Peptides against a protein of PDB entry 4GMN. Designs and how they scored, part 247

Target 1, 375 residues: chain A of PDB entry 4GMN
Amino acid sequence: RYANITLLALVTLASIGTDFQETLVKGNQGSRESPISAADEEWNGFDDADGDAMDVDQKSSSGEDQEEDYEEIDVKEDDEDDDDDSITSEMQADMERVVGADGTDDGDLEDLPTLRELIQTAVPQLIRLSNLPIDSDESLTIQSHALSALNNISWTISCLEFANGENANIHNAWYPTAKKIWRKTILPILEADSADLKLATQVTSLAWAVARVLHGETPTDGNPHRKFISLYHSSKQQAGGNSNSIEEPEDPFQGLGVKCIGVVGSLAHDPAPIEVNREVGVFLVTLLRQSNNVPPAEIVEALNQLFDIYGDEELACDKEVFWKDGFLKHLEEFLPKMRTLTKGIDKRTQPELRTRADEALLNLGRFVQYKKKHA

## One batch from the design tools (peptide; made by RFdiffusion4, then SolubleMPNN)

Design b2_p25_1_s4 (from b2_p25_1, 14 letters changed)
Fold by OpenDDE base, seed 4:
Structure b2_p25_1_s4 (fold): chain B 375 residues (1-375), chain A 25 residues (1-25)
Amino acid sequence: as target 1 above (375 residues)
Amino acid sequence: SVLEEIKESVRRYQLELTRKEIEAG
C-alpha cells in the first residue's frame, strides 16, 4: 500500500514536471532559443506484469471467531482528484507567469509559490528517495520514479532563461538544489558503477538537465566527465553486440550517447578546470574525426557543445585549449563531412534531425569563419 | 495536496523502513 502511494506521488510529480515542460515549450516558441526537444520520455505506463499468483498455501490454523466489527473507515476517495487538478493548474499558472514575464518583473519566489514548494519541498524528498539503498525491486522502482521526477523538474527549470540575470530569483533558489541533486543523487549512482543501462540513461538525462544550469560550476569531484565519457564508450560497445537492441529511442536526440555529450559539454563550460575542458574538448573533436561511425544526432550535439564552450574568445579555454590544441583545423576539415552527413538525412523520415543538422552545419560554417577572423 | 501526500508517503516509507530494520534486528 505505502509503496503504491509513494509511486503514485512520484508519477504525479513526474506528470506535473512534464506539464510544466510543455507549458514552457509552448511559451518559449516566441523566443528564438533552439527548441529543446522535450524529453518526452513517454512514461511507459505500468506494464501489468501478470504476476503469477504464487499459491500461498493457507495453512488452516483454527483460531476463534472474535467478530471484531472492523468499522470500514470509508476513506472518501472522491476529494483527492480535485486537489491534483488544482495543483497542476497552480503550477501551470506559475510557469505561465515565468514564461510570460517580460524580463522586467523578476518577481521573487514569493510570487511563485508552487515552484517554491517544488524546489524547497518536493525535490529534497526526491533526492532522498533516489538515494535510498537498493535492496529490492520496489526500492529500484522508487529510485527510477524519483529520478524521472527529478529529471522532469530539472529539465523544466533548465528551459528557463538565466542569461543576463533573467530569472535570477529562480536561478538562486535552484542552484543550491541542483548542486545537491548532483552530489546526493547523480554522483552516488555514477559511483555505484551499475551495469543497468536504464538507470545509466536516467541518471545521465538528469545530469544533463542539472549541468545545463550549473555548467562549469558543476562539482568536478571524482571527475564525473570521465565517467560520462566512459559511459558513452560503453554504450557504443553494447550496441555493436548481438544483444537485444535496447530499442533505440524513436527520437535520435534521446539516445544515451547524445545525453552523455550534453552532460560533458555542459561540464566543460567556463569556469570548469582547463584540464576538464581539454578532456571534453578532445572527446568532442574526436567524435567529429570519427563521424563515419557516430550517429548524426550525436554529431549535432557535439557541434552545439563545441560552439557554446569555445564561442567566447575572452575565456581561458579559447587560448589554452581551442587554439593550443588546434581545434579550428579539425572543425574546418569536418565542414565538408558535415555537409555530406546533413544531406544524407531524409527530410521526410527525420525532419527534426535534418533541421537541427542544417542549423548545426550553418553554425559550423559561421563558427569556422569567426575563429579564422580572430586567429 | 500532492506535495503533502508525497511528504506523508515518504514519511510512511521511512517509518516502514525503520520498522523493517527494527524487526530484522
Scores: peptide ipSAE 0.019, ipTM 0.433, DockQ to the pose 0.016
Fold by OpenDDE base, seed 3:
Structure b2_p25_1_s4 (fold): chain B 375 residues (1-375), chain A 25 residues (1-25)
Amino acid sequence: as target 1 above (375 residues)
Amino acid sequence: SVLEEIKESVRRYQLELTRKEIEAG
């Protein structure tokens, strides 16, 4: 009886986290591409100053745009209960303030009451639920729903801009909570060494969302990067054996392999220990070398992580890892393989994967040129 | 509020676990 009420509350909280993310995406569409596409933003870590504009005469082939009359599917507004409208309206108003505030007002979370209650009240309860003894199928189900709610909240917060001191109030409120999620939820599940790939996928998704904010400040206790690298390899070994693979997610970027790469990439950012950075960098470069056996989405993610980690020449990892371990050579040798891989993706069947691969190929070319100029 | 329902659900679940632990000991 109590388990069913807890499950309902967790499902509702996971829904609230999704609605918050959708509101953020809608708010950002007015100014920038979707925050999910922020991982698809052109790598701007180098000055494009020397681009001699070769005038490629794009002959305007006037393709007649057939106006396909998209029938407006009248989505019946089902009467959502007035109590849910109040929470969604408060969340929308909080998110509109986060998106519309020029990052100059270091305002307290006092002005963001819904977000404050999510961080300060909801997340601590979700952490408790995720740490309850697993003694029944009901307790396992509660853990799964608690992880889903933590994931949605953490992903939503990770889609906020924190560069240049933007949203510093939210960052400062989230940072200790993110570390608590890591230490109290993520690490204990990773240490339990469960063969449950569903649980592993949930905890890895949550770990990525948390690590996208904490980066190299993520607690290094127990070498979590090695746990995720091990999980990556274990997931590949299982997929190669029995055809009862977990249904590969319809979205190639939602795969456990991509999530593992995203986590370890995020963990390797400055100020991560140089040894952590090296182990991750070697892992990522090794994926590129073995690209014939790696899904395209994992290659795209591995490239983006490499650009983000090694884009700044002032960081210790540039000299001590990138140059010292000869990563440039491996990236340059990968360029022709990436061109072949990208061309092999059908734009009609996998439009998103093709777009992200075209962008990653462009960025790889630019990144290699940049690093060659600065060698 | 959903948050109060969660708090109360957590509380009830913890009390049920504690009761089961006492009944098993």
Scores: peptide ipSAE 0.015, ipTM 0.420, DockQ to the pose 0.016
Fold by OpenDDE base, seed 5:
Structure b2_p25_1_s4 (fold): chain B 375 residues (1-375), chain A 25 residues (1-25)
Amino acid sequence: as target 1 above (375 residues)
Amino acid sequence: SVLEEIKESVRRYQLELTRKEIEAG
């Protein structure tokens, strides 16, 4: 009886986190068509001042207008008004305040009571539930739901802008809690080295959400970047052998490989130790060199992480890793492969993957040109 | 609020786990 109440509570917390994420995405779409990954922003880390417009000779190939009659599949949105009022009016009001908050108020979470209760009350309890001894299928189920709730909350918070001191009150409240999730939930699960791919996927998803806020300030205890790189390689070895139908997630960007890349990329940002940055940078560049055997979504994520890590020339990693280890040559040699890869993605069957690959290709061209000008 | 119900549910469960841990020890 109590287990069912706890499971219901954990499911409700996970739903609240999802609904907040959707509200943030919708709120951001009004200003930026930023899909859930901040990756859809054109990398603006270089001054576009030298407008040498590459004359992309838009040769208007008069492709014949085959009016393929796209039958409007009238997907009846069965408005199953599942009035599962998972979002309280208070939570919605808190989210609307967060989305509308020009992050100028260094204030306490006084105006965000629901978010405050999530961070200060719910998350510490979820951390405890995720760390219970696994002695039964019930304890495993509770851990899974606690990880799901932590993931959704952490992901939602990671969609907030924290640059330039925006949302500083939320950042300051979340930051110590995020470090606690990392040290108390993520690290112990990674150290247990369980062969459970589902648990590994859940903890990696949570680790990505947490690392998107902490970046290079993520605790380096036990070299977590190496654990995620090892997990990446182990996941590829398992997928090649047993066709146990762990249904590859329908979304190619929800794969464990993409999540591992996202985690290690985030961990490599300044002020990460230069050796951590180097090991991650070499891993990412190695994926590009081996691109013939790497899923396109992982290549897209690896490129975006490389742009974010090495986009700033003032950072120590630019001189000590990017230039010193000759990454520009590898990126330049990858350009023709990326064009071929992107062109090989069918727009009809994988429209999102194609769009994100087209953007990553564009950004790769710009990034290579930028780095050549600043050499 | 749903949060107070969740908080109370999680609290009850933690108390019961702690009780089971004490009873198993």
Scores: peptide ipSAE 0.015, ipTM 0.433, DockQ to the pose 0.017
Fold by OpenDDE base, seed 2:
Parts: C-alpha cells; sequence; structure tokens
Structure b2_p25_1_s4 (fold): chain B 375 residues (1-375), chain A 25 residues (1-25)
C-alpha cells in the first residue's frame, strides 16, 4: 500500500516534469527551436565584424537525373490528438511567464508557484527516495522512479536559457537544489560502482541534466568526470562482449555513450579546474581520433561539447588546454573523416542523426577557420 | 512524513487537474 502510493506519486511527478518540458518546448517553438535544436544552432563564432563574404562558388555539378519513383507513402498522420490535458493552467501560466519574461525582473519564484513547489517541495523528497538503502526490489523500483522524476524535472529546467542573466530567479532557486541532487543522489550512486547499466543510464541522464545548468561549477569532489569516462569505456567493453543487447535506445542520442559525453563535456566548462578540462578535452579529442569505432551520435555530441568548451578564446582552457595540447590539428585532421562519416548516414533511415551530423560538420569547419584566424 | 508531503503535493496537483477537467467540461 505505502509503496504503491509512493510509486503513483513518483509517476505523477515524472509526468509533471514531462508536461512542464512539453509546455516549455511548445512555448519556445513560437520563438526559439527546441533545446535539442538549440544545440543545432550553427556555430557562428564570435561576431567578428569583418564581413568577408567568401563567395561560395556554387559549381553546378550536373549529376544525372535518376528519376527514382518516390512512391507517395500516404503516411496517414494518425493525429492521435492525445490531448494530454494533464497540463495545469498554473503550469501553463508559469511557462508563459518564463517564456514571456523579459529577463529584467529579478522576481522571486513568488510568481512561479508550480515551479517553486517542484523545486522546494518535490525535489528534496525525490532526492531522499533516490538515496534510500536498496534492500528490496521495491526499494530499487522506488529509486528508479525517483531518478526518473528527478531526470524529467532537471531536464525541463536545463532547457531554460540562463545565459546573459536570463531566468536568473529560476537559476538561483535551482542552483542549490541541483548541487544537492549531485551530492546526495548522483555521487552516491556513482560511488556504489553498480554493474546495473539501467541504473547507470538513469543516473548519467540525470547527471547530464544537472551538469547542463551547473557546468564547471558542478562539485568536483571525487573526480566525477573520471567516473563517467570509466563508465563510457566499461559500457563499450560490455556491448562488445555480451550480446545481451541492452536494447540500444532506438534514438542514437539517448545512448549511454552520448550521455557520458554530455556529462563530461558539461563538467569541463569554465570555471572547471584546468586539469578536469584537460582530461575531458583529451578524452573527446581521442574519440575523434578513434572515430572509426565510435557511433556517429557520440561523435556529434563530442564535437558540440568541444565547440562549447573551447569556443571562447578568453577562457583559461583555450590557452592552457586547446592550444597547449594541440587540439586544432586534431580537429582539422578530423574534418575529412567527419565529411565521410556524415555522408555515410542514410537520410531516409536516420534523418535526425544526419541533420545533426551535417550541422556538426558545418560547425567544425567554421570552428577550425575561427581558431586558425585567432591563432 | 516525507511521503505525506509528496502525497499532499500530488494530491494538490491531481485536484488542480480534476478542477480543470471540470472547468473544461
Amino acid sequence: as target 1 above (375 residues)
Amino acid sequence: SVLEEIKESVRRYQLELTRKEIEAG
């Protein structure tokens, strides 16, 4: 009885977190593309005002018109209007306030009562439930659902823009709670060194969501970046040995490898310790060097993380890691490999992976040019 | 207890959902 009420509560909190994310995404679709597509923004570098329009000579290569008869597969859009009417008008009003908030009002979460209750009331309880002693299958189920709810809430909050002081009220309310999730939920699970890849995937997803907000301010105690790098390597060794198909998620970007890269990339941002940044940067560049044995989605994520970490030349990591360890050469040498990799992705079977790879290739070209100009 | 607080938060949320279902219907 108590467990069933706990499970129902955890499922409901996970749903609230999802509904909040969907409302945020719908609200942002009118103004900015999805936070997945915000990683899909073309890296423009820093706006150097020198508008040297490189004339891209469109050489019209007259490739032969093979009229492949595109059978119009009448994809019946079953508009399953799943009117998931589960979004409270208070959540909608809170999301409309978050989306419509001109970032000027240092307003307390007084105007965001639903988000306040999630952060202040729900999350501290989910942290307690996720950190219970595992003594039964029931305790394991409670932990899994608590991690799911924490993941959905943390991902939703990580989809808010916090750059340039945007949503500062939400950031300030979330920041101490995010650190508490890290210290009380993520670190204890990582330290338990469980062979449970499902639990490892859940905690890594949560760690990524938390690290996307905390970045280099994520607690470095116990070198968590090394634990995630170790988890990355361990997951690859297990996939190669046991034909226990851990159901590779149908989405290549939901893989444990991608999540590990996302976590360690986020942990390496300024103001991360230079040694943490170096270890992560070397890991990411090593993936590019070994790209023939790395899934394309992990290459895309590793590139995006490298752009975000080393995009700013004023950061200490640019001089002390990027230039000192010769990363530009490795990125330049990877360009022709990335072109081959991207062209090898079928647009029909993997449209998202192809789009994100085309974009990461474009950004890699721009990034290499930028870094060569600023050398 | 922590679980009574979660249960009360969930109950509030479910009451708001139910209230809106009633206001939409």
Scores: peptide ipSAE 0.014, ipTM 0.466, DockQ to the pose 0.020; fails the geometry check

Design b2_p25_2_s1 (from b2_p25_2, 14 letters changed)
Fold by OpenDDE base, seed 1:
Structure b2_p25_2_s1 (fold): chain B 375 residues (1-375), chain A 25 residues (1-25)
Amino acid sequence: as target 1 above (375 residues)
Amino acid sequence: MLREEARRQSLRLARERFEREKAAS
C-alpha cells in the first residue's frame, strides 16, 4: 500500500517534470510567433493597366474517366483524445513567466511557485528516495522512479538558457540543488560500482542533465570523469560479448555511450581543472581516431563536446590542452573520415542521425578553419 | 560566433533527446 502510493507519487513527479518541459517548448514556440505586425501596407490603388489578351488555344483531349470506386473504409479512428490534462494551469503560468522573461526579470522564485516546489520540496525527497538501501525489488523500483523524476526535472531545467544572466533566479535556485543531486545521488550510485546497466544508464542520464548546468563547476571529488570513461569502456566490452541481451535503444542518441560522452564533455568545460579537461579531451579525440569501431551517434556527440569545450580561445584549456596536445591535427585528419561516415548513414532509415551527422561535419569544417586562423 | 551556434545546437540536441527519452519511458 505505502509502496504503491510512493510509486504513484514518483510517476506523477516524473510526469510533472516532463510536462514542464513541454510547456517550456510550447511557450518558446509561441514567443517566436511574435505576430509580424501587419504594418499597414497602405492599399495602394487599383491601377487599371491594359489587358493584352493572348489567345492560348485550349486543345481539349478527352481522356476517359475510369471511376475506380474506392470504397472509403470509414475506419472510425476512435480518437481516444488522451487529453493528457497533465499540464496544470499553475505549471502553464510558471512556464509563461520563464519563457516571457526578457532576461531582465531577476524575479524571485516567488513568481514561479510550481518550479519552487519542485526544487525546494520535491527534489530533496527524490534525493532521499534515490539513496534508500537496496534490499528488495520494491526499493530498487522506488530508486528507479526517483531517478526518473530527478532526470526529467534536471533535463527540463538544463534546457533553459543561462547565458548572459538569463534565468539567473532559476539558475541560482537550481545550482545548489544540482550539486546536492550530484553529491548525494549520482556519486554514491557510481561508487557502488553496480553491474546493473539499467541503473548505470539512468544515473548517467541524470549526471548529464546536472552537468549541463554545472559544467566545469561540477564537483571533481573522486574524479567522476574517470568513472564515466570507465563506464563507457565497460559498456562496449559487454556489447561485444553478448550479442543477445542489450536491445540497442531504437534512438542511437539514447545509448549509454552517448550519455557517457555527454557527461564527460560537460564536466570538462571551463572552469574545470586543466587535468580533467585534458583527460576528457584526449578521450574524445581518441574516439575520433578509433571511429571505425564507434557508433556514429557517439562520434557526433564527441564532436559537439569538443566544439563546446574548445570553441573559446580565451579559455586556459585552449592553450594548455587544445594547442599543447595537438588536437587540431587530429580534427583535420578526421574530416575525410567524418565525410565518409556521414555519407554512409542512410537518410531513409536514419534521417535524424544523418541530419545531426551532416551538421557535425559542417561544424567540424568550420571549427578547423576557425582554429587555423587563430593558430 | 561558432561557440554560440554550437551551444544552440547542443541545447537543441539535448532537448530533442529528452523529448525522445520521455516518449520511450
Scores: peptide ipSAE 0.018, ipTM 0.624, DockQ to the pose 0.800
Fold by OpenDDE base, seed 4:
Structure b2_p25_2_s1 (fold): chain B 375 residues (1-375), chain A 25 residues (1-25)
Amino acid sequence: as target 1 above (375 residues)
Amino acid sequence: MLREEARRQSLRLARERFEREKAAS
């Protein structure tokens, strides 16, 4: 009885975490109908001039318009008022405030009551539930749902802009809680060294969401980057040996490998210790060198993480790692391989993967050109 | 959806950072 109520509450909190994001996405889409200033129009593509005028006039005529009389099936709108009351008016109002907030107020979450209750009341309980002793299938189920709820909330918050002091109130409220999730939920599960790939995938997803806000300020105790690198390698060894199809997630970006790359990339940002940055950078560059044996989605994620880590030339990691360890050469040598890899992705079967690979290829070209100018 | 928007934002941020750095240099 209590377990079923706890499970229902955890499912509900996981839903709220998702619905909160859908509301954020919808709110951000509605605000984009404000006229995009004309500045984004002027990417005049290169006038490759010389396309000769071959005039082939062919007259192909007469396809008969068979008017297939589509009988107007009077689909009675059964107004099943599916009261998809999942998004409370309070959650919607909080999201509208988050989307509209220019982040200038260092104020308390007083104006964001739903988000405040999620951070201050729900998350501490989810952390507690994720740390229950696993002694039954019921306790394992509770842990899984608690991790799912923490994941959804953490991902939603990680989709907020915190650059330039934006959403500073939310950042300030979330930051200590994110560190608590890391220390109390993520690290203990990683230290238990469980062979459970499902649990590893859940905790790695949560770790990525948390590390996307904390970056290099993520607690480095116990070298968590090495644990995620080890988990990456272990996941590849298991996939090669046991034909027990862990069904590769339909979304290539949902794979454990991508999640591990996302975590370690986020952990390597300034002000991370330079040795942590180096170990992660070497790992990511090594994936590019071994690209023939690496899923395209992992290559795309590894590239993005390399751009995010080494974009800023003022950071100590640029001089002490990027230049010192010769990363530019490896990125330049990878450009032709990335073109081949991207062209090999079928746009019909994997449209998202292709789009993201095309973007990563474009960014790789730009990044290599940037670094060559600042050498 | 979650990861794609988070990634679009990360890519946008990386792009906007790259464009800001390119405009500052």
Scores: peptide ipSAE 0.018, ipTM 0.589, DockQ to the pose 0.073
Fold by OpenDDE base, seed 5:
Structure b2_p25_2_s1 (fold): chain B 375 residues (1-375), chain A 25 residues (1-25)
Amino acid sequence: as target 1 above (375 residues)
Amino acid sequence: MLREEARRQSLRLARERFEREKAAS
């Protein structure tokens, strides 16, 4: 009885965390229907001031119009009335406020009651439940659901913009709680050195969500970046040996390898210690050098993390790591391999992976050019 | 683009997990 009520409450909190995220996306899409110019928020590090448009000669090869008769597959919109009854009117009102809040206010969540209760009341209980002694299958189930709820809440909050002082009230309320999740939930589970890949995947997903807000201010106690690099390597050794493969996640970006890359990338951002940044940067560049044996999704994530870490030339890591360790040469040498890798992804079977690989290839070209201009 | 794509990944991660939990209950 009590276990079932606790599980139901954890599932409900996990649902609220997801629904909150969907509402944030719907709200950000609705704010885009206002005719504020679609400035494609291109990566802000490229001041494309020098319009040497390489005139890519539009040789209009008039390839014959093979009218492939696209049979209009009448996808009946089965109006599955997804009873979106999960979004409370209070949570929706909180999301509308978060999406519109230019608020410079000092971490007061008075105007965001649902988010306040999630951060101040729910998360401390979830941390407690995730850190229970594992003495039964029931305690494992409770831990898994508590980690799920923490993951969904943490991911949702990590999707807010905090640049330029946006959502500063939410950032200030979340920041100490995110550090608590890291120290009380993530670190203890990583230190337990469990062979449970499901638990490792859950904790790594949560760690990525938390590290996307904390960046280089994530607690460095116990060298967490090295633990996630070790977990990355261990996950690759297990996938090669035992035919009880955890079903490769249907989404290539859901893999433990991608999550490990996302965590360590986020941990390496300024103001991370230069040694942490170097160890992560060397790891990421090493993946590119070994790309023939690395899943394409992990290469895409490793590139994105490298762009985000080393995109700003004013950061100490640019001079002390990127230039000093010769990363530009490795990125330039990888460019033709990335073109081959991207072309090898079938657009019909893996459309998203192909799109993201095409974007990462474009950004790699731009990044190499940018870094050559600033050499 | 990159931040929006990280957001879309975050959404998918949350949704796929929710759908798996909903299918396992």
Scores: peptide ipSAE 0.016, ipTM 0.602, DockQ to the pose 0.194
Fold by OpenDDE base, seed 3:
Structure b2_p25_2_s1 (fold): chain B 375 residues (1-375), chain A 25 residues (1-25)
Amino acid sequence: as target 1 above (375 residues)
Amino acid sequence: MLREEARRQSLRLARERFEREKAAS
């Protein structure tokens, strides 16, 4: 009885975390459809009058009218207006404030009551539930659902912009809570060194969402970057041996390898210790060198992380790692391989993977050119 | 770019898990 009520509450909190994200997305799309005012000035092209140009005559070819009868497949768009009545008016109002907050809003979380209750009331309970002693399949199920809810909330918050002081109120409220999730939920599970790849995938997804906000300010206690690098390698060894049981997620970007890369990349951002940055940078560059044995999605993620870590020349890691360890040469040598890899992805069967690989290839070319100008 | 990606990843993870849990119950 109590377990089932707890599970239902955890599923509900996980749903609220997802629905909150969908609302953030819908709101951010609506702000982009601000009509580009049709100040398309009719550039009335120059009336250049005179040119006399000549006669050329020819000729009549009578190509046959094959009327191919296009059967109009009347795709009834069943507008299932799924009135997603799941979003409370308070949650919608909080989302409208978060989306409409021009970077001048000195707003406190007092103006975001739903988000405040998620961060201040729900997350501490989820942390508690994720730390219960595992003594039964029921306690393992509760931990799994608590990790799900924490994951969804953490991912939703990680989709907000915090650059240039945007959403500073949310950042300031989330930051200490994100550190608590890291220290109280993520680290203890990683330190337990469980052979459970399902649990490892869940905690790694949560770790990525948390590290996307904390970056190099993520607690370095116990060298968590090495734990995720070790987990990456261990996951590859298991996949190579037992052809059986881990259904690779249908989405190539949901794989444990991609998640490990995303975590360690995020952990290596400034102000991470330079040795943490170096170890991660060497790991990422090594994946590119070994690209023949690395899934394309992991290569795309590794490239994106390298661009984000080393995109700013003013950072200590640019001089102390990128240039000192000769990363530019490895990126240049990888350009032809990336072109081949990207061309090998079928646009019909894997359109998203192909699009992201085309983008990563374009960005790799730009990044190499940028770094060569600043050498 | 990263925002839309993070969005797709989180939504899909939530959905895939909910579908797996619903199939296992």
Scores: peptide ipSAE 0.016, ipTM 0.593, DockQ to the pose 0.111

